Peptides against a protein of PDB entry 1Y74. Designs and how they scored, part 2

Target 1, 57 residues: chain A of PDB entry 1Y74
Amino acid sequence: LGLERDVSRAVELLERLQRSGELPPQKLQALQRVLQSRFCSAIREVYEQLYDTLDIT

## One batch from the design tools (peptide; made by RFdiffusion4, then SolubleMPNN; from b2_p13_2, 5 letters changed)

Design b2_p13_2_s4
Fold by OpenDDE base, seed 2:
Structure b2_p13_2_s4 (fold): chain B 57 residues (1-57), chain A 13 residues (1-13)
Amino acid sequence: as target 1 above (57 residues)
Amino acid sequence: LGEELLELAERLE
């Protein structure tokens, strides 16, 4: 599923934004931590399981 | 900033 890849890409882009200094890094870093959290991973896992089971197009 | 955000949106869409 593309969700894991999308999350990884989001984290990558947030890191770039932090390094650019165009935005205050604190909130970007907080969002990055959320995306990398066990909570987010658990939700993603459930979503992917449901996606496979329900065959959502 | 705008370019990076656009790239993010394009990859997630």
Scores: peptide ipSAE 0.028, ipTM 0.570, DockQ to the pose 0.105; fails the geometry check
Fold by OpenDDE base, seed 5:
Structure b2_p13_2_s4 (fold): chain B 57 residues (1-57), chain A 13 residues (1-13)
Amino acid sequence: as target 1 above (57 residues)
Amino acid sequence: LGEELLELAERLE
Protein backbone atom coordinates (compact mmCIF):
# COMPACT_ATOMS: atom_id res chain seq x y z
CA LEU B 1 0.00 0.00 0.00
CA GLY B 2 1.47 3.29 -1.13
CA LEU B 3 -1.03 5.80 0.17
CA GLU B 4 1.50 7.58 2.37
CA ARG B 5 3.87 7.82 -0.58
CA ASP B 6 1.09 9.08 -2.84
CA VAL B 7 0.11 11.80 -0.37
CA SER B 8 3.73 12.86 -0.04
CA ARG B 9 4.06 12.99 -3.81
CA ALA B 10 0.87 15.01 -4.11
CA VAL B 11 2.23 17.55 -1.62
CA GLU B 12 5.47 17.77 -3.61
CA LEU B 13 3.57 18.38 -6.83
CA LEU B 14 1.47 21.06 -5.16
CA GLU B 15 4.65 22.81 -4.06
CA ARG B 16 5.92 22.78 -7.64
CA LEU B 17 2.63 24.14 -8.93
CA GLN B 18 2.75 26.94 -6.39
CA ARG B 19 6.30 27.89 -7.36
CA SER B 20 5.42 27.93 -11.05
CA GLY B 21 3.01 30.81 -10.49
CA GLU B 22 0.72 29.57 -13.24
CA LEU B 23 -2.14 29.24 -10.77
CA PRO B 24 -3.25 31.37 -7.84
CA PRO B 25 -1.36 29.89 -4.89
CA GLN B 26 -3.98 30.38 -2.16
CA LYS B 27 -6.14 27.35 -2.92
CA LEU B 28 -3.11 25.19 -3.66
CA GLN B 29 -1.63 26.14 -0.30
CA ALA B 30 -4.91 25.37 1.43
CA LEU B 31 -5.03 21.92 -0.16
CA GLN B 32 -1.41 21.32 0.78
CA ARG B 33 -2.13 22.22 4.40
CA VAL B 34 -5.07 19.82 4.45
CA LEU B 35 -2.93 16.99 3.09
CA GLN B 36 -0.27 17.72 5.72
CA SER B 37 -2.72 18.03 8.61
CA ARG B 38 -2.93 15.66 11.54
CA PHE B 39 -6.52 14.99 10.58
CA CYS B 40 -5.58 13.83 7.09
CA SER B 41 -2.78 11.70 8.49
CA ALA B 42 -5.16 10.08 10.97
CA ILE B 43 -7.68 9.32 8.24
CA ARG B 44 -4.91 7.84 6.09
CA GLU B 45 -3.79 5.63 8.95
CA VAL B 46 -7.33 4.37 9.54
CA TYR B 47 -7.74 3.70 5.84
CA GLU B 48 -4.52 1.71 5.69
CA GLN B 49 -5.53 -0.37 8.69
CA LEU B 50 -8.94 -1.08 7.20
CA TYR B 51 -7.32 -1.90 3.88
CA ASP B 52 -5.29 -4.64 5.51
CA THR B 53 -8.29 -5.97 7.41
CA LEU B 54 -10.74 -5.97 4.51
CA ASP B 55 -8.19 -7.01 1.87
CA ILE B 56 -9.62 -4.59 -0.68
CA THR B 57 -6.55 -4.98 -2.92
CA LEU A 1 1.60 22.66 -15.40
CA GLY A 2 0.18 20.01 -17.67
CA GLU A 3 3.00 17.58 -17.04
CA GLU A 4 2.74 17.96 -13.28
CA LEU A 5 -1.02 17.53 -13.30
CA LEU A 6 -0.75 14.44 -15.50
CA GLU A 7 1.78 12.92 -13.15
CA LEU A 8 -0.51 13.51 -10.19
CA ALA A 9 -3.49 12.07 -12.06
CA GLU A 10 -1.52 8.98 -13.04
CA ARG A 11 -0.51 8.35 -9.43
CA LEU A 12 -4.05 8.71 -8.14
CA GLU A 13 -5.66 6.79 -11.02
Scores: peptide ipSAE 0.027, ipTM 0.562, DockQ to the pose 0.109
Fold by OpenDDE base, seed 3:
Structure b2_p13_2_s4 (fold): chain B 57 residues (1-57), chain A 13 residues (1-13)
Amino acid sequence: as target 1 above (57 residues)
Amino acid sequence: LGEELLELAERLE
């Protein structure tokens, strides 16, 4: 799976994009907050559990 | 910007 790792990496990359200043940081920061939210974490956990159960190829 | 985004996307796997 590695979904948790991918989300963490996405957050890191968003942070770098924000620091670059080449893009308006507002939307990037908003997305980062969503990815770090308890809600997103809960959804991810459920997804991973279902993934294992359903044996999605 | 496009090149930077591609580089980051590649690092995301």
Scores: peptide ipSAE 0.026, ipTM 0.545, DockQ to the pose 0.090
Fold by OpenDDE base, seed 4:
Structure b2_p13_2_s4 (fold): chain B 57 residues (1-57), chain A 13 residues (1-13)
Amino acid sequence: as target 1 above (57 residues)
Amino acid sequence: LGEELLELAERLE
């Protein structure tokens, strides 16, 4: 689903930002971990189920 | 940094 792709893209962009070294990586990495967490994944699954049920774009 | 952030924002939309 689009949300999964958007989360994956956000993680990718955070990785690029970390590799640039222009910002302290700690908070960026923390955000990346949140986006990759089981908690966030569970929320995403519920959200996707709602999209499947309601057929919203 | 500003230019990089702008590039990332453009790719996020």
Scores: peptide ipSAE 0.025, ipTM 0.533, DockQ to the pose 0.093

## One batch from the design tools (peptide; made by RFdiffusion4, then SolubleMPNN)

Design b2_p14_3_s3 (from b2_p14_3, 8 letters changed)
Fold by OpenDDE base, seed 5:
Structure b2_p14_3_s3 (fold): chain B 57 residues (1-57), chain A 14 residues (1-14)
Amino acid sequence: as target 1 above (57 residues)
Amino acid sequence: SLLERLLEELRRLL
């Protein structure tokens, strides 16, 4: 779904930014951890279930 | 820039 793709894209960009070294990596890493956390995954799962159930377009 | 692209993606999420 769109949410999963958006999160994956954000993580990819975070990884690239960390490799570039143009910004301090610590906060970027923290944000990446949040986006890849079990909490975020669980929220996405609930969101996708509701999205399918409610047939939102 | 990569940072601008990241910020745009985050704005779509939130």
Scores: peptide ipSAE 0.356, ipTM 0.815, DockQ to the pose 0.083
Fold by OpenDDE base, seed 4:
Structure b2_p14_3_s3 (fold): chain B 57 residues (1-57), chain A 14 residues (1-14)
Amino acid sequence: as target 1 above (57 residues)
Amino acid sequence: SLLERLLEELRRLL
């Protein structure tokens, strides 16, 4: 779904930014941890199920 | 840029 793809894309970009060294990695790592947290994953799963059921745009 | 792309993805999430 769109949300899952957006999160995955954001995480990929965060990983690239961390490796590039353009920015201090600490806050980027913190944001990545949030996006990959169990809480974020659970919310994403609920939203994806709702969107699948309701089939809204 | 890579940073701009990240910010755009975050805007889509929020």
Scores: peptide ipSAE 0.359, ipTM 0.816, DockQ to the pose 0.083
Fold by OpenDDE base, seed 1:
Structure b2_p14_3_s3 (fold): chain B 57 residues (1-57), chain A 14 residues (1-14)
Amino acid sequence: as target 1 above (57 residues)
Amino acid sequence: SLLERLLEELRRLL
């Protein structure tokens, strides 16, 4: 799903940014934790179900 | 930049 791919891409970019040291990693890490949280996963699951049901591209 | 790419991805999510 598009949302899953977008989240995965965002997490990958966050990991790269944290390794680069260009920015303080704390807030980036916090954002990554949110995107990988159970809450975010649950919301993603709901979105996936809705998109499948409504056939929204 | 990587930061700009991240921000663009976040804009797609929100």
Scores: peptide ipSAE 0.358, ipTM 0.815, DockQ to the pose 0.083
Fold by OpenDDE base, seed 2:
Structure b2_p14_3_s3 (fold): chain B 57 residues (1-57), chain A 14 residues (1-14)
Amino acid sequence: as target 1 above (57 residues)
Amino acid sequence: SLLERLLEELRRLL
């Protein structure tokens, strides 16, 4: 939940930044695509499974 | 700023 929440928050902030026009959107969009990539999603999924199993606090 | 908040979140992730 922690990692998933942090990723979701980062994506939310990226989307807001893109809409605000404060910065050129291209690199922000690229970063968002990385965070939402299949690789990152897979890592997040494995992390959450391990986190739930091991109950690492 | 919004950018600073983003950078802080990224620092937490990485």
Scores: peptide ipSAE 0.357, ipTM 0.815, DockQ to the pose 0.087

Design b2_p14_3_s4 (from b2_p14_3, 8 letters changed)
Fold by OpenDDE base, seed 4:
Structure b2_p14_3_s4 (fold): chain B 57 residues (1-57), chain A 14 residues (1-14)
Amino acid sequence: as target 1 above (57 residues)
Amino acid sequence: SLLDELLEELRRLL
């Protein structure tokens, strides 16, 4: 769904930014780890379930 | 820019 897509896109952009070298990678890596954490995945799952039940995009 | 795109995505998430 939209949230999963946005998280995936954010992670992709973080990886690109890390490779570009424009910014120090440490903070970007930390943010990527947060977005890919089990906590964020669990929250995403809850929201996706709500989207499914309420038919919200 | 890539940074602007990232910030845009984060704004949609939060």
Scores: peptide ipSAE 0.411, ipTM 0.846, DockQ to the pose 0.084
Fold by OpenDDE base, seed 5:
Structure b2_p14_3_s4 (fold): chain B 57 residues (1-57), chain A 14 residues (1-14)
Amino acid sequence: as target 1 above (57 residues)
Amino acid sequence: SLLDELLEELRRLL
């Protein structure tokens, strides 16, 4: 839901920032790796399932 | 800026 959308948008912005060259890419790339990690993906999936089940908005 | 938008998104996540 909102979490998945926000993570996807954050990753998109990180990719654009890396292409712009405005900032050193290493730390941006590291943050992108964290957001796209299996751990973060699994937690996101669990949260989304719980929110859907409990109807939490 | 792109950086400001990124920080805004991260604040919504955390």
Scores: peptide ipSAE 0.404, ipTM 0.844, DockQ to the pose 0.084
Fold by OpenDDE base, seed 1:
Structure b2_p14_3_s4 (fold): chain B 57 residues (1-57), chain A 14 residues (1-14)
Amino acid sequence: as target 1 above (57 residues)
Amino acid sequence: SLLDELLEELRRLL
């Protein structure tokens, strides 16, 4: 779904930002870890199942 | 900028 794609894109952008050196990488890395955490993955899974069940487009 | 794009993606998530 869009959520999975948006998370994937956000992680990609975070990785690029970390490599650019424009900003201190620590907080960016922390945000990346949150987005890739088991918690966020579980929430995404529930979200996607509910989205499919409710047939929301 | 990359930062702006990131912020926009986060706005779509939240």
Scores: peptide ipSAE 0.404, ipTM 0.844, DockQ to the pose 0.083
Fold by OpenDDE base, seed 2:
Structure b2_p14_3_s4 (fold): chain B 57 residues (1-57), chain A 14 residues (1-14)
Amino acid sequence: as target 1 above (57 residues)
Amino acid sequence: SLLDELLEELRRLL
């Protein structure tokens, strides 16, 4: 939902920044890896399940 | 800028 959308957008922006070359890619890539980590994805799955179950806005 | 947009997204996440 919202979290998934925001994470996806953040990753997209990180990829664009890495391609632009205006910033050193190492730290950007590290941040992208964190956002796409198993832990972050697991938390997102839990949130999505809760939203589906509780019908949260 | 792209960096500003990224920072704003991160502020929404964190």
Scores: peptide ipSAE 0.406, ipTM 0.845, DockQ to the pose 0.088

Design b2_p14_5_s4 (from b2_p14_5, 4 letters changed)
Fold by OpenDDE base, seed 2:
Structure b2_p14_5_s4 (fold): chain B 57 residues (1-57), chain A 14 residues (1-14)
Amino acid sequence: as target 1 above (57 residues)
Amino acid sequence: SLAEELLRLADELE
């Protein structure tokens, strides 16, 4: 399970996109905020806990 | 280009 890693990588890439200026930063920043939100973190935590418990693989 | 950059980023996420 690498969900936390993937989210961190996604945030990093969004930051790069914002710095490049190729796209309007507002929507990119909004997406970044969602990925870093308490809600997203809570959902991720629940998923990871269930994953460990159920061993879905 | 923007398209190439987006494709690169998407590939890096996968």
Scores: peptide ipSAE 0.030, ipTM 0.548, DockQ to the pose 0.109
Fold by OpenDDE base, seed 1:
Structure b2_p14_5_s4 (fold): chain B 57 residues (1-57), chain A 14 residues (1-14)
Amino acid sequence: as target 1 above (57 residues)
Amino acid sequence: SLAEELLRLADELE
């Protein structure tokens, strides 16, 4: 699936938002950390494996 | 503006 790609892109966009300084970076950074966490990665892996098994695009 | 930036980012997110 493209979920890994989409998560990576989301993280990139969060970094851009943080650098802009127009928003307090703390919550954006927290979200970034969640998306990059082992927990999120594990859930994503299960999700991707399930849909790969079912051959659903 | 922030709004324009967010919209741009949303488009890039696909």
Scores: peptide ipSAE 0.030, ipTM 0.557, DockQ to the pose 0.098
Fold by OpenDDE base, seed 3:
Structure b2_p14_5_s4 (fold): chain B 57 residues (1-57), chain A 14 residues (1-14)
Amino acid sequence: as target 1 above (57 residues)
Amino acid sequence: SLAEELLRLADELE
């Protein structure tokens, strides 16, 4: 399962967008905070554990 | 353009 990888890529994209200055940074930063929150991490962990247990590709 | 930059950034993250 590539969920961790996909989340990491999304965070990196948001960081690049913030540095580019092409968009207002506040909403991008808020989205980044959500993706890095303990809540999202907990959901991801449960999701990945479930799929690891079921061995679903 | 912004769209071109977004596409470039997405490609770099693949």
Scores: peptide ipSAE 0.028, ipTM 0.545, DockQ to the pose 0.079
Fold by OpenDDE base, seed 5:
Structure b2_p14_5_s4 (fold): chain B 57 residues (1-57), chain A 14 residues (1-14)
Amino acid sequence: as target 1 above (57 residues)
Amino acid sequence: SLAEELLRLADELE
């Protein structure tokens, strides 16, 4: 499971989009903050624990 | 352009 890696990559891509200036940065930054939030991190950890235990894929 | 940038980023994601 590469969920942590994928979330980190998504954050990186959002940063690149912000720097490109093609879009107003506010909503992109807000989405980045959500992905970096403790809430999302906690849910990710629970998901990964369940994934390892149940092998749900 | 935005479209070109998004396509590039999507390619880098996969």
Scores: peptide ipSAE 0.030, ipTM 0.550, DockQ to the pose 0.086

## One batch from the design tools (peptide; made by RFdiffusion4, then SolubleMPNN; from b2_p15_8, 5 letters changed)

Design b2_p15_8_s3
Fold by OpenDDE base, seed 1:
Structure b2_p15_8_s3 (fold): chain B 57 residues (1-57), chain A 15 residues (1-15)
Amino acid sequence: as target 1 above (57 residues)
Amino acid sequence: SAEVAELVRELEELL
């Protein structure tokens, strides 16, 4: 679903931003950790199940 | 840089 793709893209962007060295990496890395956490994965799973059930477009 | 600004903008669009 779109959420999985968006999270993957967000992580990629955060990694590129960290590598640039132009921004403080700590908050970027913290956000990346949240997006890659088990909690985020669980929320995505619930979101996907609800999205399929509600059939919202 | 302009490149970093574009990456930040795209990230802001996702959030």
Scores: peptide ipSAE 0.356, ipTM 0.841, DockQ to the pose 0.872
Fold by OpenDDE base, seed 4:
Structure b2_p15_8_s3 (fold): chain B 57 residues (1-57), chain A 15 residues (1-15)
Amino acid sequence: as target 1 above (57 residues)
Amino acid sequence: SAEVAELVRELEELL
């Protein structure tokens, strides 16, 4: 759950950075796409399930 | 510039 929130916040920050126009958007957009990819979503789901199961702090 | 710097800082803390 924390990871999902952090990823969502990271995406929000990347979107704001892109809208600022002060930085080249290409690499920011690429990172955003990676974070929003199905691959990252699948990894996040496994991660969260393992954390829930193992109760690792 | 200051706003962007704060956004970058927070992003760096997450990554």
Scores: peptide ipSAE 0.360, ipTM 0.843, DockQ to the pose 0.874
Fold by OpenDDE base, seed 3:
Structure b2_p15_8_s3 (fold): chain B 57 residues (1-57), chain A 15 residues (1-15)
Amino acid sequence: as target 1 above (57 residues)
Amino acid sequence: SAEVAELVRELEELL
């Protein structure tokens, strides 16, 4: 779904930002870890299920 | 720096 694609794109952007060396990497890496965490994946799964069943506009 | 700013803007739009 769109959310999985957006998370993947966000991770790609964070990796590029970290490689630039222009920003402190710690917070960027922390955000990347959150986005790739099992918790985030579980929330995404619930979100996708609810979105499909509740017809959220 | 300009490239980094563009990456940050795109990231902000996703969040």
Scores: peptide ipSAE 0.361, ipTM 0.843, DockQ to the pose 0.866; fails the geometry check
Fold by OpenDDE base, seed 5:
Structure b2_p15_8_s3 (fold): chain B 57 residues (1-57), chain A 15 residues (1-15)
Amino acid sequence: as target 1 above (57 residues)
Amino acid sequence: SAEVAELVRELEELL
């Protein structure tokens, strides 16, 4: 869903920012690690399951 | 600098 796409785009942006060398990489890398963590992936999975279940149209 | 600003802007819109 949109959340998976947005997280993937956020990670891509963080990687580009780290490669620019204009910003301290440590905090950017830490945020990237959080977004790519098993915890975040589990949250996305639960979110998508609930979305599929509750999406009644 | 301009490229970084654009990347940060897009990231801020996502978060």
Scores: peptide ipSAE 0.361, ipTM 0.844, DockQ to the pose 0.882

## One batch from the design tools (peptide; made by RFdiffusion4, then SolubleMPNN)

Design b2_p16_1_s1
Fold by OpenDDE base, seed 5:
Structure b2_p16_1_s1 (fold): chain B 57 residues (1-57), chain A 16 residues (1-16)
Amino acid sequence: as target 1 above (57 residues)
Amino acid sequence: VEKLREALEEARRLEE
């Protein structure tokens, strides 16, 4: 599935957007914190495991 | 798959 890679890429893009200054950084930083939170990471890991094992639609 | 995706989205909203 590769959600970990996709989340890492999303965080990278958020960091670039914050540095560019083209967008207000506050919401971007908040989203980055959510994606890097222990809660979100745990849920992602469970999702990946269930997806690989059960193939639930 | 879609049900699990929706659950992940809800979990993300709860973290915010």
Scores: peptide ipSAE 0.062, ipTM 0.595, DockQ to the pose 0.121; fails the geometry check
Fold by OpenDDE base, seed 1:
Structure b2_p16_1_s1 (fold): chain B 57 residues (1-57), chain A 16 residues (1-16)
Amino acid sequence: as target 1 above (57 residues)
Amino acid sequence: VEKLREALEEARRLEE
C-alpha cells in the first residue's frame, strides 16, 4: 500500500495548481497543509497497518 | 502514545 507516495504526489500536484493560478490558491494551500499535517501522517500509518492486518479490499 | 496525542490535538485544531 503506497499511500505515502500517493499523498506526496497529491501535494506535488497541489503545488503546481497553486502556481498555475487557475484555481483560488487559499483552499489548495489549506488542503496541502492538512495532507502534510502530523494528524494525516499518523492516520495514514494506522490505516496502512490495519490494511495489512485486516486485508481490506 | 505522544505522537498519537499530538495528532489528536492537531485534529481538534483542524476542526476549528
Scores: peptide ipSAE 0.034, ipTM 0.576, DockQ to the pose 0.052
Fold by OpenDDE base, seed 4:
Structure b2_p16_1_s1 (fold): chain B 57 residues (1-57), chain A 16 residues (1-16)
Amino acid sequence: as target 1 above (57 residues)
Amino acid sequence: VEKLREALEEARRLEE
């Protein structure tokens, strides 16, 4: 499961979108903060641990 | 336990 990598890539893309100015940056930045939050990381970690243990497809 | 507590506190802040 490459969820950590996917989240990191999503954050990178959000930063690029913010710099492009094509979209209002405030909501993009808010989403980035959520994805980088300790809360989101904790949920991801729990999910990854369960996924590895249960091999959920 | 502490990590989860901190995560819950952060979740509350994100809603504000």
Scores: peptide ipSAE 0.036, ipTM 0.578, DockQ to the pose 0.051
Fold by OpenDDE base, seed 2:
Structure b2_p16_1_s1 (fold): chain B 57 residues (1-57), chain A 16 residues (1-16)
Amino acid sequence: as target 1 above (57 residues)
Amino acid sequence: VEKLREALEEARRLEE
């Protein structure tokens, strides 16, 4: 599935956007915090496991 | 399982 890798890449891009100053950083930082949260990580992990097991497409 | 339990507890406390 590679969802973990995609989320990690999304976080990297958010960090770059924050440093560029082209956009207000508050919402970008909030989204980064959500993606890196223990809650989001746990849900992602469960989803990945179920996806691999059940082949939910 | 424990990680998921903790995550759900955080969510209940409005904690991300």
Scores: peptide ipSAE 0.038, ipTM 0.584, DockQ to the pose 0.045

Design b2_p16_1_s2
Fold by OpenDDE base, seed 4:
Structure b2_p16_1_s2 (fold): chain B 57 residues (1-57), chain A 16 residues (1-16)
Amino acid sequence: as target 1 above (57 residues)
Amino acid sequence: VKKLEEALEEARRLEE
């Protein structure tokens, strides 16, 4: 599944966008905080576990 | 993915 890796890549790209200054950084930073939150991590973990166990799409 | 999302939503409802 690899959701953890995809989320990590998304965070990396958000950090690059924030440093480039091409876009206002506030909303990008807020999205990064959401993706790195304990809540999102817990939901992702449950999703991954259920996916692996039940093997449903 | 959609089936899993539906299962997660049903699980949430049962916890409430």
Scores: peptide ipSAE 0.030, ipTM 0.506, DockQ to the pose 0.074; fails the geometry check
Fold by OpenDDE base, seed 3:
Structure b2_p16_1_s2 (fold): chain B 57 residues (1-57), chain A 16 residues (1-16)
Amino acid sequence: as target 1 above (57 residues)
Amino acid sequence: VKKLEEALEEARRLEE
């Protein structure tokens, strides 16, 4: 499971979109902040650990 | 695993 890598890639793409000016940047920046937040990172880490050790649907 | 994914998504929404 590579959620950390996928989140990092998502942030990279959001940064590119913000620089392109094709979309209003405020919501993109807000989403980036959420993905990089301590809370989101903590939840992701717990999820990854549980996913690796448990088979929970 | 779907329940965990849903819980993670809900946690993300609460952070926003």
Scores: peptide ipSAE 0.051, ipTM 0.565, DockQ to the pose 0.123; fails the geometry check
Fold by OpenDDE base, seed 1:
Structure b2_p16_1_s2 (fold): chain B 57 residues (1-57), chain A 16 residues (1-16)
Amino acid sequence: as target 1 above (57 residues)
Amino acid sequence: VKKLEEALEEARRLEE
């Protein structure tokens, strides 16, 4: 599934966007905080477990 | 249980 890697890449891209100044950084930083939260990690882990169980591919 | 409790507390903070 690789959600952990995708989330890590998303955070990396958000950090680059914040440094570029092309977009208002406040909402980007808020999104980064959500993605790096233990809550988000817990939800991701549950999703990964369910995905593995329900995967029909 | 502790991890879930911490996650729920963090969820409440993210909505503020």
Scores: peptide ipSAE 0.028, ipTM 0.552, DockQ to the pose 0.051
Fold by OpenDDE base, seed 2:
Structure b2_p16_1_s2 (fold): chain B 57 residues (1-57), chain A 16 residues (1-16)
Amino acid sequence: as target 1 above (57 residues)
Amino acid sequence: VKKLEEALEEARRLEE
């Protein structure tokens, strides 16, 4: 499970979308802030740890 | 514990 990498990639894509101007950037920026938040990171770490020890599938 | 406390505080600040 590589959620950290996937989240990082999602942030990169959000940054590109914001720069393109094709979409209103406000909601994209808000989502980026959430994905980069310590809250989201903490939840991700808990999930990754549980995923490694439990069969969540 | 401290990390979770900080995460909860940040969650309260996330205005979406």
Scores: peptide ipSAE 0.032, ipTM 0.563, DockQ to the pose 0.053

Design b2_p16_3_s1
Fold by OpenDDE base, seed 4:
Structure b2_p16_3_s1 (fold): chain B 57 residues (1-57), chain A 16 residues (1-16)
Amino acid sequence: as target 1 above (57 residues)
Amino acid sequence: VAELERALEEARRLEE
């Protein structure tokens, strides 16, 4: 799994979108904070552990 | 798992 990398890339794209001003930044920033939250990171970690164990396709 | 438990507890506290 490359979820960590994918989430990091998503955050980068959100930052670019915020700076472009093409979209209202508040909701984008909120989403960015969610993706960077300890909660989201913990969920990702557990998912990756379970994936490695169960080989969830 | 322990990290998830901590995160869930933190999330619960924020909802209060």
Scores: peptide ipSAE 0.027, ipTM 0.555, DockQ to the pose 0.042
Fold by OpenDDE base, seed 3:
Structure b2_p16_3_s1 (fold): chain B 57 residues (1-57), chain A 16 residues (1-16)
Amino acid sequence: as target 1 above (57 residues)
Amino acid sequence: VAELERALEEARRLEE
């Protein structure tokens, strides 16, 4: 389903936003850290593994 | 599922 690619793209966009200075950088950095955390990676992995076998909405 | 359980346990430890 390409979640890994989408998360990587989101992180890239957050880095660009931080450099632009248009938004408070600390909040953007915090969000980036969350998306790159081991916790979020594990959740993504489990979701991808179970996606085709479970009916989740 | 085991990976989710480990992640939840890790998150809980950080909040304790």
Scores: peptide ipSAE 0.028, ipTM 0.551, DockQ to the pose 0.043
Fold by OpenDDE base, seed 5:
Structure b2_p16_3_s1 (fold): chain B 57 residues (1-57), chain A 16 residues (1-16)
Amino acid sequence: as target 1 above (57 residues)
Amino acid sequence: VAELERALEEARRLEE
């Protein structure tokens, strides 16, 4: 799974959107914080490990 | 799983 890479890319895009000022930055920043949170990272890690083991198709 | 458990415990503490 490329979930870690996809999340990292999403965070990068959120940072660009915040700097552009095209959208209210607070909600974008909140989403970024959620994606970078220990909770979200832990869920991602567990999901990736289980996915690799169970091969859910 | 252990990482998730730690994260949930930390989140619970922040909500209190």
Scores: peptide ipSAE 0.028, ipTM 0.552, DockQ to the pose 0.040
Fold by OpenDDE base, seed 1:
Structure b2_p16_3_s1 (fold): chain B 57 residues (1-57), chain A 16 residues (1-16)
Amino acid sequence: as target 1 above (57 residues)
Amino acid sequence: VAELERALEEARRLEE
């Protein structure tokens, strides 16, 4: 499970979308802030720990 | 778990 990598990629894509001007940048920036927040990081970390414990495959 | 608890407390504070 590479959620950290996926989140990092999502943030990168959000930055590109903001620069392109295709979409309103404010909400994209807000989403980027959420994904980089301590809260989101904590949730991700707990999820990764539980996933490793409960992985049946 | 402790980090999650801190994050939840921070989130509650921001919502208020």
Scores: peptide ipSAE 0.027, ipTM 0.555, DockQ to the pose 0.044

